Peptides against a protein of PDB entry 3ZOQ. Designs and how they scored, part 53

Target 1, 223 residues: chain A of PDB entry 3ZOQ
Amino acid sequence: QLLQDSWWNQLKEEFEKPYYQELREMLKREYAEQTIYPDSRDIFNALHYTSYDDVKVVILGQDPYHGPGQAQGLSFSVKPGVKQPPSLKNIFLELQQDIGCSIPNHGSLVSWAKQGVLLLNTVLTVRRGQANSHKGKGWERLTDRIIDVLSERERPVIFILWGRHAQMKKERIDTSKHFIIESTHPSPFSARNGFFGSRPFSRANAYLEKMGEAPIDWCIKDL

## One batch from the design tools (peptide; made by RFdiffusion4, then SolubleMPNN)

Design b2_p14_6_s4 (from b2_p14_6, 5 letters changed)
Fold by OpenDDE base, seed 4:
Structure b2_p14_6_s4 (fold): chain B 223 residues (1-223), chain A 14 residues (1-14)
Amino acid sequence: as target 1 above (223 residues)
Amino acid sequence: MEELLKALAEDGAV
């Protein structure tokens, strides 16, 4: 199966639902007729790198980057060799100011994913050059279920919610069990309004330590 | 493209 057994157990019922079958048929047409990102094998990379049980932190994005070679199925992340998008540059600036990490020479966040940072977009596909082109097609229902099953998990999760779109998911999160880190979005249009200085990385690690869990090594090595 | 469609079909979940 594509998904790790832990995610399959949580999501198997969703894949049998009509909405997901319709989404799948839509995606088949879209990938056949259009340039869609990410590569079809990379759509669920967030779930592939981070099992349901291994999730420590969730970082929500909206939809994938819509330029060639950018998206790799992880929110905010870009493939090595790709120019860092403005929001990602600001994420690394905050990372440097928060915990002293050097700015990496690439934009891949795979090292975070492998440590239990679920880099989830709410919509998992996009047409080339057309932001939000797959909005309202069924992905949001699946990704809402992903949030729900994490919220239902006994072991606490840290949700990092940058900007209004991600913050709208807060109503689905049991804040009696789980921790929320909220700020404005890292976008150049909003970063100076609260993202910079929000220190999400040190705050996340402080929660992990309080829970008796190993902190995330947020520092990314050069390639 | 066919490989992508095949991957989507084989992958069952997507």
Scores: peptide ipSAE 0.021, ipTM 0.664, DockQ to the pose 0.026; fails the geometry check
Fold by OpenDDE base, seed 2:
Structure b2_p14_6_s4 (fold): chain B 223 residues (1-223), chain A 14 residues (1-14)
Amino acid sequence: as target 1 above (223 residues)
Amino acid sequence: MEELLKALAEDGAV
């Protein structure tokens, strides 16, 4: 669970920039004064589980879950033993309908991350009970750079962009090299408007196979 | 460098 050397080579310049230093100082205060999620050790879990070179698929989220014990530094994912949030339940419903996977008894997507699915939020921290509380504090600039360096990579990537927030990042993606899978968000408020039936998992695997890559085993085993 | 980022995160200093 360390930032892979391949990510460091791509991002090292960002960490020296004033915006990131300001973000860091803000985060120090926030973690000292407030309950912040995820755990500070888990902030970069998406990059830790999936190296720059190993990225096959990107799934963009907005910000971490803001409830106790939920966030684990991966978009949409929750720690084992945590009740599956509504959006994650819908993701698993679509997974079942798309490729026949059983709904797992937990919400951890670590198995996807280990296979090259970058589960990236655009904002990597949040205050307890306060969604988007760390929006506009510098994370978006770093995560935009993550998207940029992936877009610049010669080896193709599949970007799964659920909802308008994620889809706003499409302008940063070279669609001559990379594949985009778009739908409405898995949220109960939007899932029936296009997320269900979008079949992002089978479509992603079809692109991987076309590229000569091993498909993702999207099915998650019970714990 | 990986170790540095991890250490910074562990210290809440990300």
Scores: peptide ipSAE 0.021, ipTM 0.656, DockQ to the pose 0.023; fails the geometry check
Fold by OpenDDE base, seed 3:
Structure b2_p14_6_s4 (fold): chain B 223 residues (1-223), chain A 14 residues (1-14)
Amino acid sequence: as target 1 above (223 residues)
Amino acid sequence: MEELLKALAEDGAV
């Protein structure tokens, strides 16, 4: 899929900065010496599927799934044919309870991305079997800039911030223009403490309707 | 940007 010109206009200066060049050199070494996820061609899938101008909703994740064939460059999403991770199962349970959607037979959230849901991890790569292995290597600076340029946008955005890690980004969001939906994380360790019953999908659509925007079709069809 | 990102992705450099 082609990179959208609107993201290039917002991020072109970042790719020329020393931190990003250092990140690039690190990634070259990592992909050569280790098994890294996602596939290098999939790292920017969130930006490929959702242009800067088309962003309606942002869902922040931490880092990619670190198991074989799981990560596809979209937060919480897994490739078709991959077993749904526990957090994703809970997302679908909340989706069903919130707006009545059926649980899909796969874990791909590409249909959300195509509708303007930016499925962004704060760190875009990971070593196989080593969660957070690429934390603090430069991705957070780029993804902070993605949040910043969206916050600076005149057209409002809805930020869905599940758990403390995502909620730490709230300070970067102009709440005079943008909407924030906060709850505990969908993880089995936290979901019962506020994620379940938070109704993020209906709340997001209610904000979109108030802004005169088309709502998201959150229901995912079987493959 | 597309050409640049493709080139970076091809070698795993992103």
Scores: peptide ipSAE 0.021, ipTM 0.660, DockQ to the pose 0.023
Fold by OpenDDE base, seed 5:
Structure b2_p14_6_s4 (fold): chain B 223 residues (1-223), chain A 14 residues (1-14)
Amino acid sequence: as target 1 above (223 residues)
Amino acid sequence: MEELLKALAEDGAV
């Protein structure tokens, strides 16, 4: 099985739908004819690292990094050895200011994913050098379903929604059960307009503690 | 790449 059993149970019906079959056929062509990121094995890394039942926090991204070796199948995350993108640098600056973590020497957020932080992009693939090239191809329908099934879950989830694109998903989230942390995007173009000082990490942990759950260790060790 | 395409062809997801 490509997905953990808990996600498969939630999403199996989506994979049989025409939109996903069309997406799959598109992706076959794209990966054959173009350089697509992430590696096809990494597309569902967010779901691989964080089971449906283990999700504590969701951080929504838009689409993968489109540079060589960057995308890791996790929103905002980059593979070790890759220069931290500007948004990720700002995430780590906020992390440091919020809860005192050191800035790691790498950009891998796998440690968050393993703790129940679903690092989900709304679009899971991209062409090299072409941001949003796979927008409107079917991923959004699948990832909307991921949000929906999490919203339907009885156990509360914390959604961290950075920027307008992520915040558009708020309408799909049952705010009577789930918690939302909103700010501007960590991008250099928007971070100073509300992302910095938003303290999403401490706020998320405060909600987890209120729920009687273990907080996330947001601090990332050097490699 | 061929193996990846094959995986994409065989697997329901991706």
Scores: peptide ipSAE 0.026, ipTM 0.684, DockQ to the pose 0.025

Design b2_p14_7_s1 (from b2_p14_7, 9 letters changed)
Fold by OpenDDE base, seed 2:
Structure b2_p14_7_s1 (fold): chain B 223 residues (1-223), chain A 14 residues (1-14)
Amino acid sequence: as target 1 above (223 residues)
Amino acid sequence: AEEEALEEYDSRLD
């Protein structure tokens, strides 16, 4: 099976639907004819690192980084050794200001994923150098379903929604059970309009503690 | 627009 059991039980029906089969065929062509990111084995890394039952926090991104060696199947995250993109730098600046974490010497957010932070992009693949090139090809339907099944889960989830694209998903989230943390996007073009000072990390941990759950250790160790 | 601006910005820095 494509996913671990907890996610497979929630999503297996999607993979049998025509839209996903069409997406899969499109991706086969794309990976054969173009340079596509991330590596095909890394497409579902967000779901691999964070099981359905272990999700505590969701951070939504749009689509993967489109430069060489950057994307690793986790929203906003880059592989070790890769220069931190501007938005990620701003995320770490807010992290430092919010809870006092040092700026790590790499951009991998795997440590968050392993603690229950689902780092989900709404679109899971991209052509090299062509942002949003795989928009509207079927990923959004699958990732909407991911949001839906999390919303339907009894155990509460915290959704961190940076920017308008992520915030469009609010209508899918049952706010009677789940918490939403919203701000502008960490992009240099929007961060000063609300992202900086939004303190999403401490706010998320405050909700987790209120629920009787262990907080996330957001601080990232150097490699 | 924020994400579009982000992608454009990142592309220019590449």
Scores: peptide ipSAE 0.034, ipTM 0.703, DockQ to the pose 0.119
Fold by OpenDDE base, seed 1:
Structure b2_p14_7_s1 (fold): chain B 223 residues (1-223), chain A 14 residues (1-14)
Amino acid sequence: as target 1 above (223 residues)
Amino acid sequence: AEEEALEEYDSRLD
């Protein structure tokens, strides 16, 4: 099956719906005729690394990086050996200022994913050099469902929503159960308007501790 | 706006 059991149980009906079938056919053509990121085997990495039941924190992104070798199926994350994009650099700067973590020598956030941080983009594929090229093709419907089933989960989740695009998903989140951390986007164009100093990492851990859960080790080791 | 700015900025890195 496409996903591990915990996510499959939540999402299997989506994959049978016409919208997803059409998306799949589109993607088959795109991957055959164009350069598409991430690698097709990495599209669902966020769900592979973080099971439905193990989700503690969600960090929403827009769509994958569109440069060669960058995207690895996790929001904001880049493969080791890839130059850190500006937004990611700012994330690490805030991480350092917030909880004292060193700036890692790579941009992989896999260690967060393995601890229960769902690094979800709303759109899961992109054509090389063409940001948002796969917007409105069906991914948003699936990823909305991902947010919905997490919102419906009894065990609370922390949603970190950077920027307006992510914050548009607030309406789908039951704030009677779940926690939301909001700020401006880590982009160089917006980070100084609220992202820096927002301390999302310590705040997330404070919520986790309040819930009686183990905090996230946000510090990333060098490779 | 942040995302639009992000996309424009990231595209310049390629």
Scores: peptide ipSAE 0.034, ipTM 0.714, DockQ to the pose 0.116
Fold by OpenDDE base, seed 5:
Structure b2_p14_7_s1 (fold): chain B 223 residues (1-223), chain A 14 residues (1-14)
Amino acid sequence: as target 1 above (223 residues)
Amino acid sequence: AEEEALEEYDSRLD
C-alpha cells in the first residue's frame, strides 16, 4: 500500500476521491514530461518517517525545494551533501541560540522526523526551478486532511507554524487539545521580524514534557 | 507578502 498502516487508516479514503485521482494523473504527466521534485519515491517521506501515532510535533512548509538534489520529501530538509538553503540556515541559527545545538555540516532533518516531528509541506511536489508550480492541484486538500486527522487525535500535538501560509491552517487545529507555536518565517526576508528569538525548539520540548512525553533531541549530528 | 517574498528570494537563489 501507499502508506504505512497508521497513516493509511487515516487517509485511505482520500486516495479514492476524484480530486486525488486527478492529482495522481497530473503527477504522472508531470514526472514523465518535466523534472519534478522530490523523487516520486520520496513524496510521502514525511509520513513514512513519522507514523500517525508517533507524531509529536508538526512543522509545516509550503512546497519542496525546486533545485537539483535538494528536496527529500521533508519540509525544510535537504539531502546530505546539499548546500543548506537560507531558511534552513536560519533554522539552525535559531536552534543554536535556543538550546545550544551545533550547526550540522548537512541539512537533513531525518533525525527529527524519526523522533516524531512531522515535516509536512502543504504541497508535496514542484517543478524544477518553478516554486509553487503544483499549488492548487490537489495536494492542499490531502494535507488539510492530514492536519484534520491530527487535530482530531486525542493525544496532543504541537504545531509549529512559521509564516502566514502555515498560520492559515490554525482554523483546522483544535486548540483545546493541541498547542501552536507561531512566529514569522525563517526566510531571510522575515526571520529578523520574529523568527529569531522565538525559541520554538525549547518551547516545543517544554510542552512535550508537560504532556508527559519525551522531548525531541533537536541537535543534529554531523555526517 | 511573506510567502511572495520567499518565492522571489528562492527563485533568485537558483
Scores: peptide ipSAE 0.032, ipTM 0.674, DockQ to the pose 0.112
Fold by OpenDDE base, seed 4:
Structure b2_p14_7_s1 (fold): chain B 223 residues (1-223), chain A 14 residues (1-14)
Amino acid sequence: as target 1 above (223 residues)
Amino acid sequence: AEEEALEEYDSRLD
């Protein structure tokens, strides 16, 4: 099956719906005719690394990086050996100021994903060099459902919502059960307007501790 | 918008 059992049980009905079949057919054409990121096997990496039951924190992104070798199916994350994009650099700067972590020599956030941080983009594919090229093609409906089934989960989740796009999803989150951490986006254009000093990492861990869960080790080791 | 600004910025970096 496409996904591991915990996510498949939550999402299997979506994959049978016409919108997803249309998306799938579109993607077949796109991957055949264009350079699409990430690699098709990496599209659902966020769900592969973090099971439905193991989600502790969600960090929402817009769509994948559109440069060669960058996207690895995780929001904000880049493959090892890839130059850290500006937003990711700012994320690491805030991480350092928030909880004292060293800035890693790579941009892979896989260690977060393995600890229960769902690094989800709302759109899961992109054409090379064309940001948002797959917007409005069906991904948003699936990823909205991902947010919905997490919101419906009894075990609480922490949603980190950087910027307006992510914050628009707040209406789908049951704030009586789940926790929201909001700030401006880590982009150089917005980071100084609230992202820096927002301390999302320590705040997330504080919520986890209150819930009786193990905190995230946000510090990333060099490779 | 922040995302529009981000998109423009990332596009300029390529």
Scores: peptide ipSAE 0.032, ipTM 0.688, DockQ to the pose 0.115

Design b2_p14_7_s2 (from b2_p14_7, 8 letters changed)
Fold by OpenDDE base, seed 2:
Structure b2_p14_7_s2 (fold): chain B 223 residues (1-223), chain A 14 residues (1-14)
Amino acid sequence: as target 1 above (223 residues)
Amino acid sequence: AEEAEAEAVDSRAV
């Protein structure tokens, strides 16, 4: 099966739907004819690292980084050895100011994913050098369903929604059960308008503690 | 604007 059991039980019906079959056929062509990121085996890494039941926090991104070797199937995250993109640098600056973490010497957020931080992009693939090239091709319908099944879950989730694109998903989240942390995007163009000083990491941990759950160790060790 | 700007930043990081 394509996904681990906990996610498969929630999403298996989506993969049989015409929209996903059309998406899959599109992706087959794209991967054959173009350079597509991430590697096809890494598309669902967010769901592989964080099971449906283990999700504590969701951080929504738009689409994968479109440069060589960057994307690893996790929102905002880059593979070790890859230069940190500007938005990710700002995320680490806020992390440092929020809870005192050192800025890591790499950009991999896998340690967050393994602790229950679902690093989900709304679009899961991109053509090299062409941001949003796979927008509107079917990924959004699947990732909307991911948000929906998390919203339907009884155990609360914390949604961190940076910027307008992510915040548009708020309508899908049952705020009677789930918590939302909103700010401007970590992009250099928007970070000074509310992202810096938003303290999403400490706020997320405060909610986790209130729910009787273990906080996230947001600090990332050097490699 | 924010999305377009955010996208532009990530695009420039390539």
Scores: peptide ipSAE 0.034, ipTM 0.703, DockQ to the pose 0.116
Fold by OpenDDE base, seed 1:
Structure b2_p14_7_s2 (fold): chain B 223 residues (1-223), chain A 14 residues (1-14)
Amino acid sequence: as target 1 above (223 residues)
Amino acid sequence: AEEAEAEAVDSRAV
């Protein structure tokens, strides 16, 4: 099956819907005719690393990095050996100021994903060099459903919503049950307007502690 | 502006 059991049970009906079949056929053409990121095997890495039941925190991104070797199916994350993008650098700067973590020598956030941080983009594929090229093609409907089924889950989730695009998803989240951490985006264009000093990592861990859950080890070791 | 910022993040990643 396409997804591990916990996500498959929540999402299997989506994959049978016409919108997803149309998306799938589009993606087959795109991957055959153009350079698409991430690798097709990595599209659902966020769901592969973090099961439905294991989700503690969600961090929403827009769409994958569109440069060679960058995207690995996790929002904001880049493969080891890839130069850290500006937003990711700012994420690590805030991480250092918030909880004292050192800046890692790579940009992989896989260690967060393995601890229950769902690193979800709203759009899961992109053409090389063409940001948002797969916007409005069906991914948003699937990723909205991912947010919905998490919102419906009895066990609370923490949603970290950086920037307006992510914050637009707040209406889909049951705020009586789930926690939301909002700030401006880590982009160099917005980070100084509220992202820096927002302390999302310590705040997320404070909520996890209140819920009786183990906190996230946000510190990333060098490779 | 922030969508443009997110796009700018992606554009700067290249």
Scores: peptide ipSAE 0.035, ipTM 0.701, DockQ to the pose 0.114
Fold by OpenDDE base, seed 4:
Structure b2_p14_7_s2 (fold): chain B 223 residues (1-223), chain A 14 residues (1-14)
Amino acid sequence: as target 1 above (223 residues)
Amino acid sequence: AEEAEAEAVDSRAV
């Protein structure tokens, strides 16, 4: 099966729907004819690293990085050896100011994913050098369902919503059960307007502690 | 949009 059991139980019906079959056929053509990121086996890495039951925090991104070797199927994350993109650098600056973590020498957020931080993009593929090239092709319907089934979960989730695109998903989240942390996007164009000083990491851990859950170790070790 | 701006910045950084 495409996903591990906990996610498959939540999403299996989506994969049988016409919209996803159309998306799949589109993706087959795209991967055959174009350079598409991430690697096809990495598309669902966010769901592979973080089971449905283990999700503690969700961080929403838009779509994958569209440069060579960058995307690894996790929002904001880049493979080791890749230069940290500007937004990710700002994330690490806020992490340092918020909870005192050192800035890592790489940009991989896999350690967060393994702790229950779902690093989900709303669109899961992109053409090389063409941001949003796979927008409106069906991914948003699947990722909306991912948000929905998390919102329906009894065990609370913390949603970190940076910027307007992510914040548009707030209407799908049951705020009677789940917690939302909102700020401007970590982009250099918006970070000074509210992202810096928003302290999303300490705030997320404060919610986890209130829930009786183990906090996230947000500090990333050098490689 | 902030994400479009982020993507543009990341696009320039690539």
Scores: peptide ipSAE 0.034, ipTM 0.693, DockQ to the pose 0.121
Fold by OpenDDE base, seed 5:
Structure b2_p14_7_s2 (fold): chain B 223 residues (1-223), chain A 14 residues (1-14)
Amino acid sequence: as target 1 above (223 residues)
Amino acid sequence: AEEAEAEAVDSRAV
């Protein structure tokens, strides 16, 4: 099966729907004819690293990085050895200011994913050098369903919604059960308008503690 | 601004 059991149980019906079959056929053509990121085996890495039941925090991105070797199927994350993109650098600056973490020598957020931070993009693929090239092709319907099934979950989730694109998903989140942390996007174009000083990491951990859950170790070790 | 920001985020990924 495409996903591990906990997600498969929540999403298996989506993969049978016409929209996903159309998306899949599109992706087959795209991967055959174009350079598409991430690697096809990495598309669902966010769901592979963080099970449905283990989700504590969700961080929504738009779509994958579209440069060579960057995207690893996790929002904002880049593979080790890849230069940290500007937004990610700002994330680490806020992390340092918020909770005192050192800025890591790499950009991999896999350690967050393994702790229950779902690093989900709303669109899971992109053409090389063409931002949003796979927007409106069906991914949003699947990722909306991911948000929906998390919203329906009894165990609370913390949604970190950076920027307007992510914040548009707020209507799908049951705020009677779930917590939302909102700010401007970590992009250099918006970070100074509210992202810096928003302290999403300490705030997320404060909610986790209130829920009686273990906080996230947001500090990333050097490689 | 955020749409432009989102596009800018994507464009700066390269």
Scores: peptide ipSAE 0.034, ipTM 0.704, DockQ to the pose 0.110

Design b2_p14_7_s3 (from b2_p14_7, 10 letters changed)
Fold by OpenDDE base, seed 5:
Structure b2_p14_7_s3 (fold): chain B 223 residues (1-223), chain A 14 residues (1-14)
Amino acid sequence: as target 1 above (223 residues)
Amino acid sequence: DEEKKEEEYDSRLD
């Protein structure tokens, strides 16, 4: 099967629907004829690293980085050895100011994912050099369902929604059960308008502790 | 819009 059992049980019906079959066929053509990111084996890395039951925090992104070797199937994350994109640099700056973490010498957020931080893009593939090239092709319907099944989960989730795109998903989240942390996007165009100083990492951990859950170790070790 | 600006900025500087 495509996904681990916990996610498969939540999403298996989606994969049988026409929209996803059409998406799958489109992706087969795209990967055969174009350079598509991430690697096809890495498309669902967010779900591979973080099971449905283990999700503690969700961080929503738009679509993958579209440069060589960057995307690894996790929102905002880049593979080791890749230069940190500006938004990611700002995320680490806020992390340092919020809870005192050092800025890592790489941009991989896999350690967060392994602790229950679902690093989900709303669109999971992109054509090289063409941001949003796979927008409106079916991914959004699947990722909306991911948000929905998390919202329906009894065990609470913390949703971190940076910028307008992510915040558009707020209507799908049951705020009677789940907590939302909102700010402007970490992009250099918007970070100084509210992202810096928003302290999403300490706030997330504070809620986890109130819920009787282990906090996230947000600090990332050098490689 | 904000989304477009975010994409353009990251694309230029990474």
Scores: peptide ipSAE 0.062, ipTM 0.775, DockQ to the pose 0.121
Fold by OpenDDE base, seed 2:
Structure b2_p14_7_s3 (fold): chain B 223 residues (1-223), chain A 14 residues (1-14)
Amino acid sequence: as target 1 above (223 residues)
Amino acid sequence: DEEKKEEEYDSRLD
């Protein structure tokens, strides 16, 4: 099946809906006729690395990096050997200032994903060199459902919402059960307006500890 | 849009 059992049980009904079938047909054409990122096998990497039950933290992004070799199906993350994009560099700067982690020599956030950090973009594919080219094609409806089923989960989740796009999803999150950490986006255009100094990593771990859960080891080892 | 601006920034670096 497309997804591991825990996510499949939550999302299987979506894949049968017309909107997703239309999305799938669109993607078939796009991957055949254009260069699309990430690799089709990596589209659902966020769900592959982090099961529904294992989600502790959610970090929302918009859509994948649109340059060659960058996107790996995880928000803000890039494959090893790829130059760190500006927003990711700022994320690591904040990580260093927040909890003292060294800046890694790569940009892969897979270690976070494996610990329960769902690195979810709202749109899961993009055409090379064309940011937001797959906006409004159906991904948002699926990823909204992902947020919904997490919100409905009894076990609390921490949602880290950087920037306005991510923050628009607040209305879908039951704040009686779940925690939200908000700031401006890590983009160079907005990071100095609130992202720097927001300390999302220590704050997330504080919530996890309060809930009796193991904190995230946010520090990333060099490869 | 902060994220859109980021993409514009990245595009300039490409």
Scores: peptide ipSAE 0.056, ipTM 0.775, DockQ to the pose 0.118
Fold by OpenDDE base, seed 1:
Structure b2_p14_7_s3 (fold): chain B 223 residues (1-223), chain A 14 residues (1-14)
Amino acid sequence: as target 1 above (223 residues)
Amino acid sequence: DEEKKEEEYDSRLD
């Protein structure tokens, strides 16, 4: 099966639907004829690292980085050895100011994913050099379903929604049960309008503690 | 929109 058991039980019906079959066929052509990111085996890394039951926090992104070697199937994250994109740099700046973490010498957020931070893009693939090239091809239906099944989960989740694109998903989240942390996007074009000083990391951990769960160790070690 | 702007910014760096 494509996914580990906990996610497969939640999403298996989606993979049988026509929209996903069409998406899959499209992706086969794209990967064969063009350079597509991330690597095909990394498309579902967010779900691989963070099981359905282990999700504590969700951070939504738009689509993968479209440069060589960058995307690793996790929102905002880049592979080790890759220059940190500006939004990610700002995330680390806020992390430092919020809870005192040092700026890591790499951009991999895998350590967050392994602790229950679902780093989900709404679109999971992209053509090299063409941002949003796979928008509207079917990924959004699947990722909407991911949000839906998390919203339906009895155990609460914390959703961190940076920017308008992510915040548009708020309507799918049962806010009577789940916690929402909202601010402007960490992009250099918007970070100073509310992202900086929003302290999403300490706020998330405060909610986790209120829920009786272990907090996230947001600090990332150097490699 | 904000995320799109960020992606455009990254494209300038590459």
Scores: peptide ipSAE 0.060, ipTM 0.776, DockQ to the pose 0.119
Fold by OpenDDE base, seed 3:
Structure b2_p14_7_s3 (fold): chain B 223 residues (1-223), chain A 14 residues (1-14)
Amino acid sequence: as target 1 above (223 residues)
Amino acid sequence: DEEKKEEEYDSRLD
């Protein structure tokens, strides 16, 4: 099977639907004819690192980084050795100001994912150098279903929604069960309009503690 | 869109 059991049980029906089959066929052509990111084996890394049952926090991104060696199937995250993109730098700046973490010497957020932070892009692939090139091709339907099945889960989830794109998914989230943290996007174009000072990391941990769950260790060790 | 602007900004730095 494509995914670990917990996610497979939630999503297996989606993979049988025509829209996903069409998406898959499109992707086969794209990966054959174009340079597509991330590596095809890394497309579902967010689900690989964070099981359905282990999700504590969701951070939504738009689509993968479109430069060589950057995308690793996790929103905002870059592979070790890759220069930190501006938004990620701002995320780490807020992390430092919020809870005192040092700025890591790499941009991999895998340690968050392994702790239950689902780092999900709404679109999971991109052509090299062409941002949003795979928008509207079917990924959004699958990732909407991911949000839906998490919203339907009895155990609460914290959704961190940076910027308008992510916030458009708020209507899919049952706020009677789940908690939402909203601010402007960490992009340099918007970070000073509300992202900085929003303290999403301490707020998320405060909610986890109230739920009787272990907080996230947001601080990232150097490699 | 803010996220799209992020991608544009990142692209200029690469």
Scores: peptide ipSAE 0.061, ipTM 0.780, DockQ to the pose 0.120; fails the geometry check

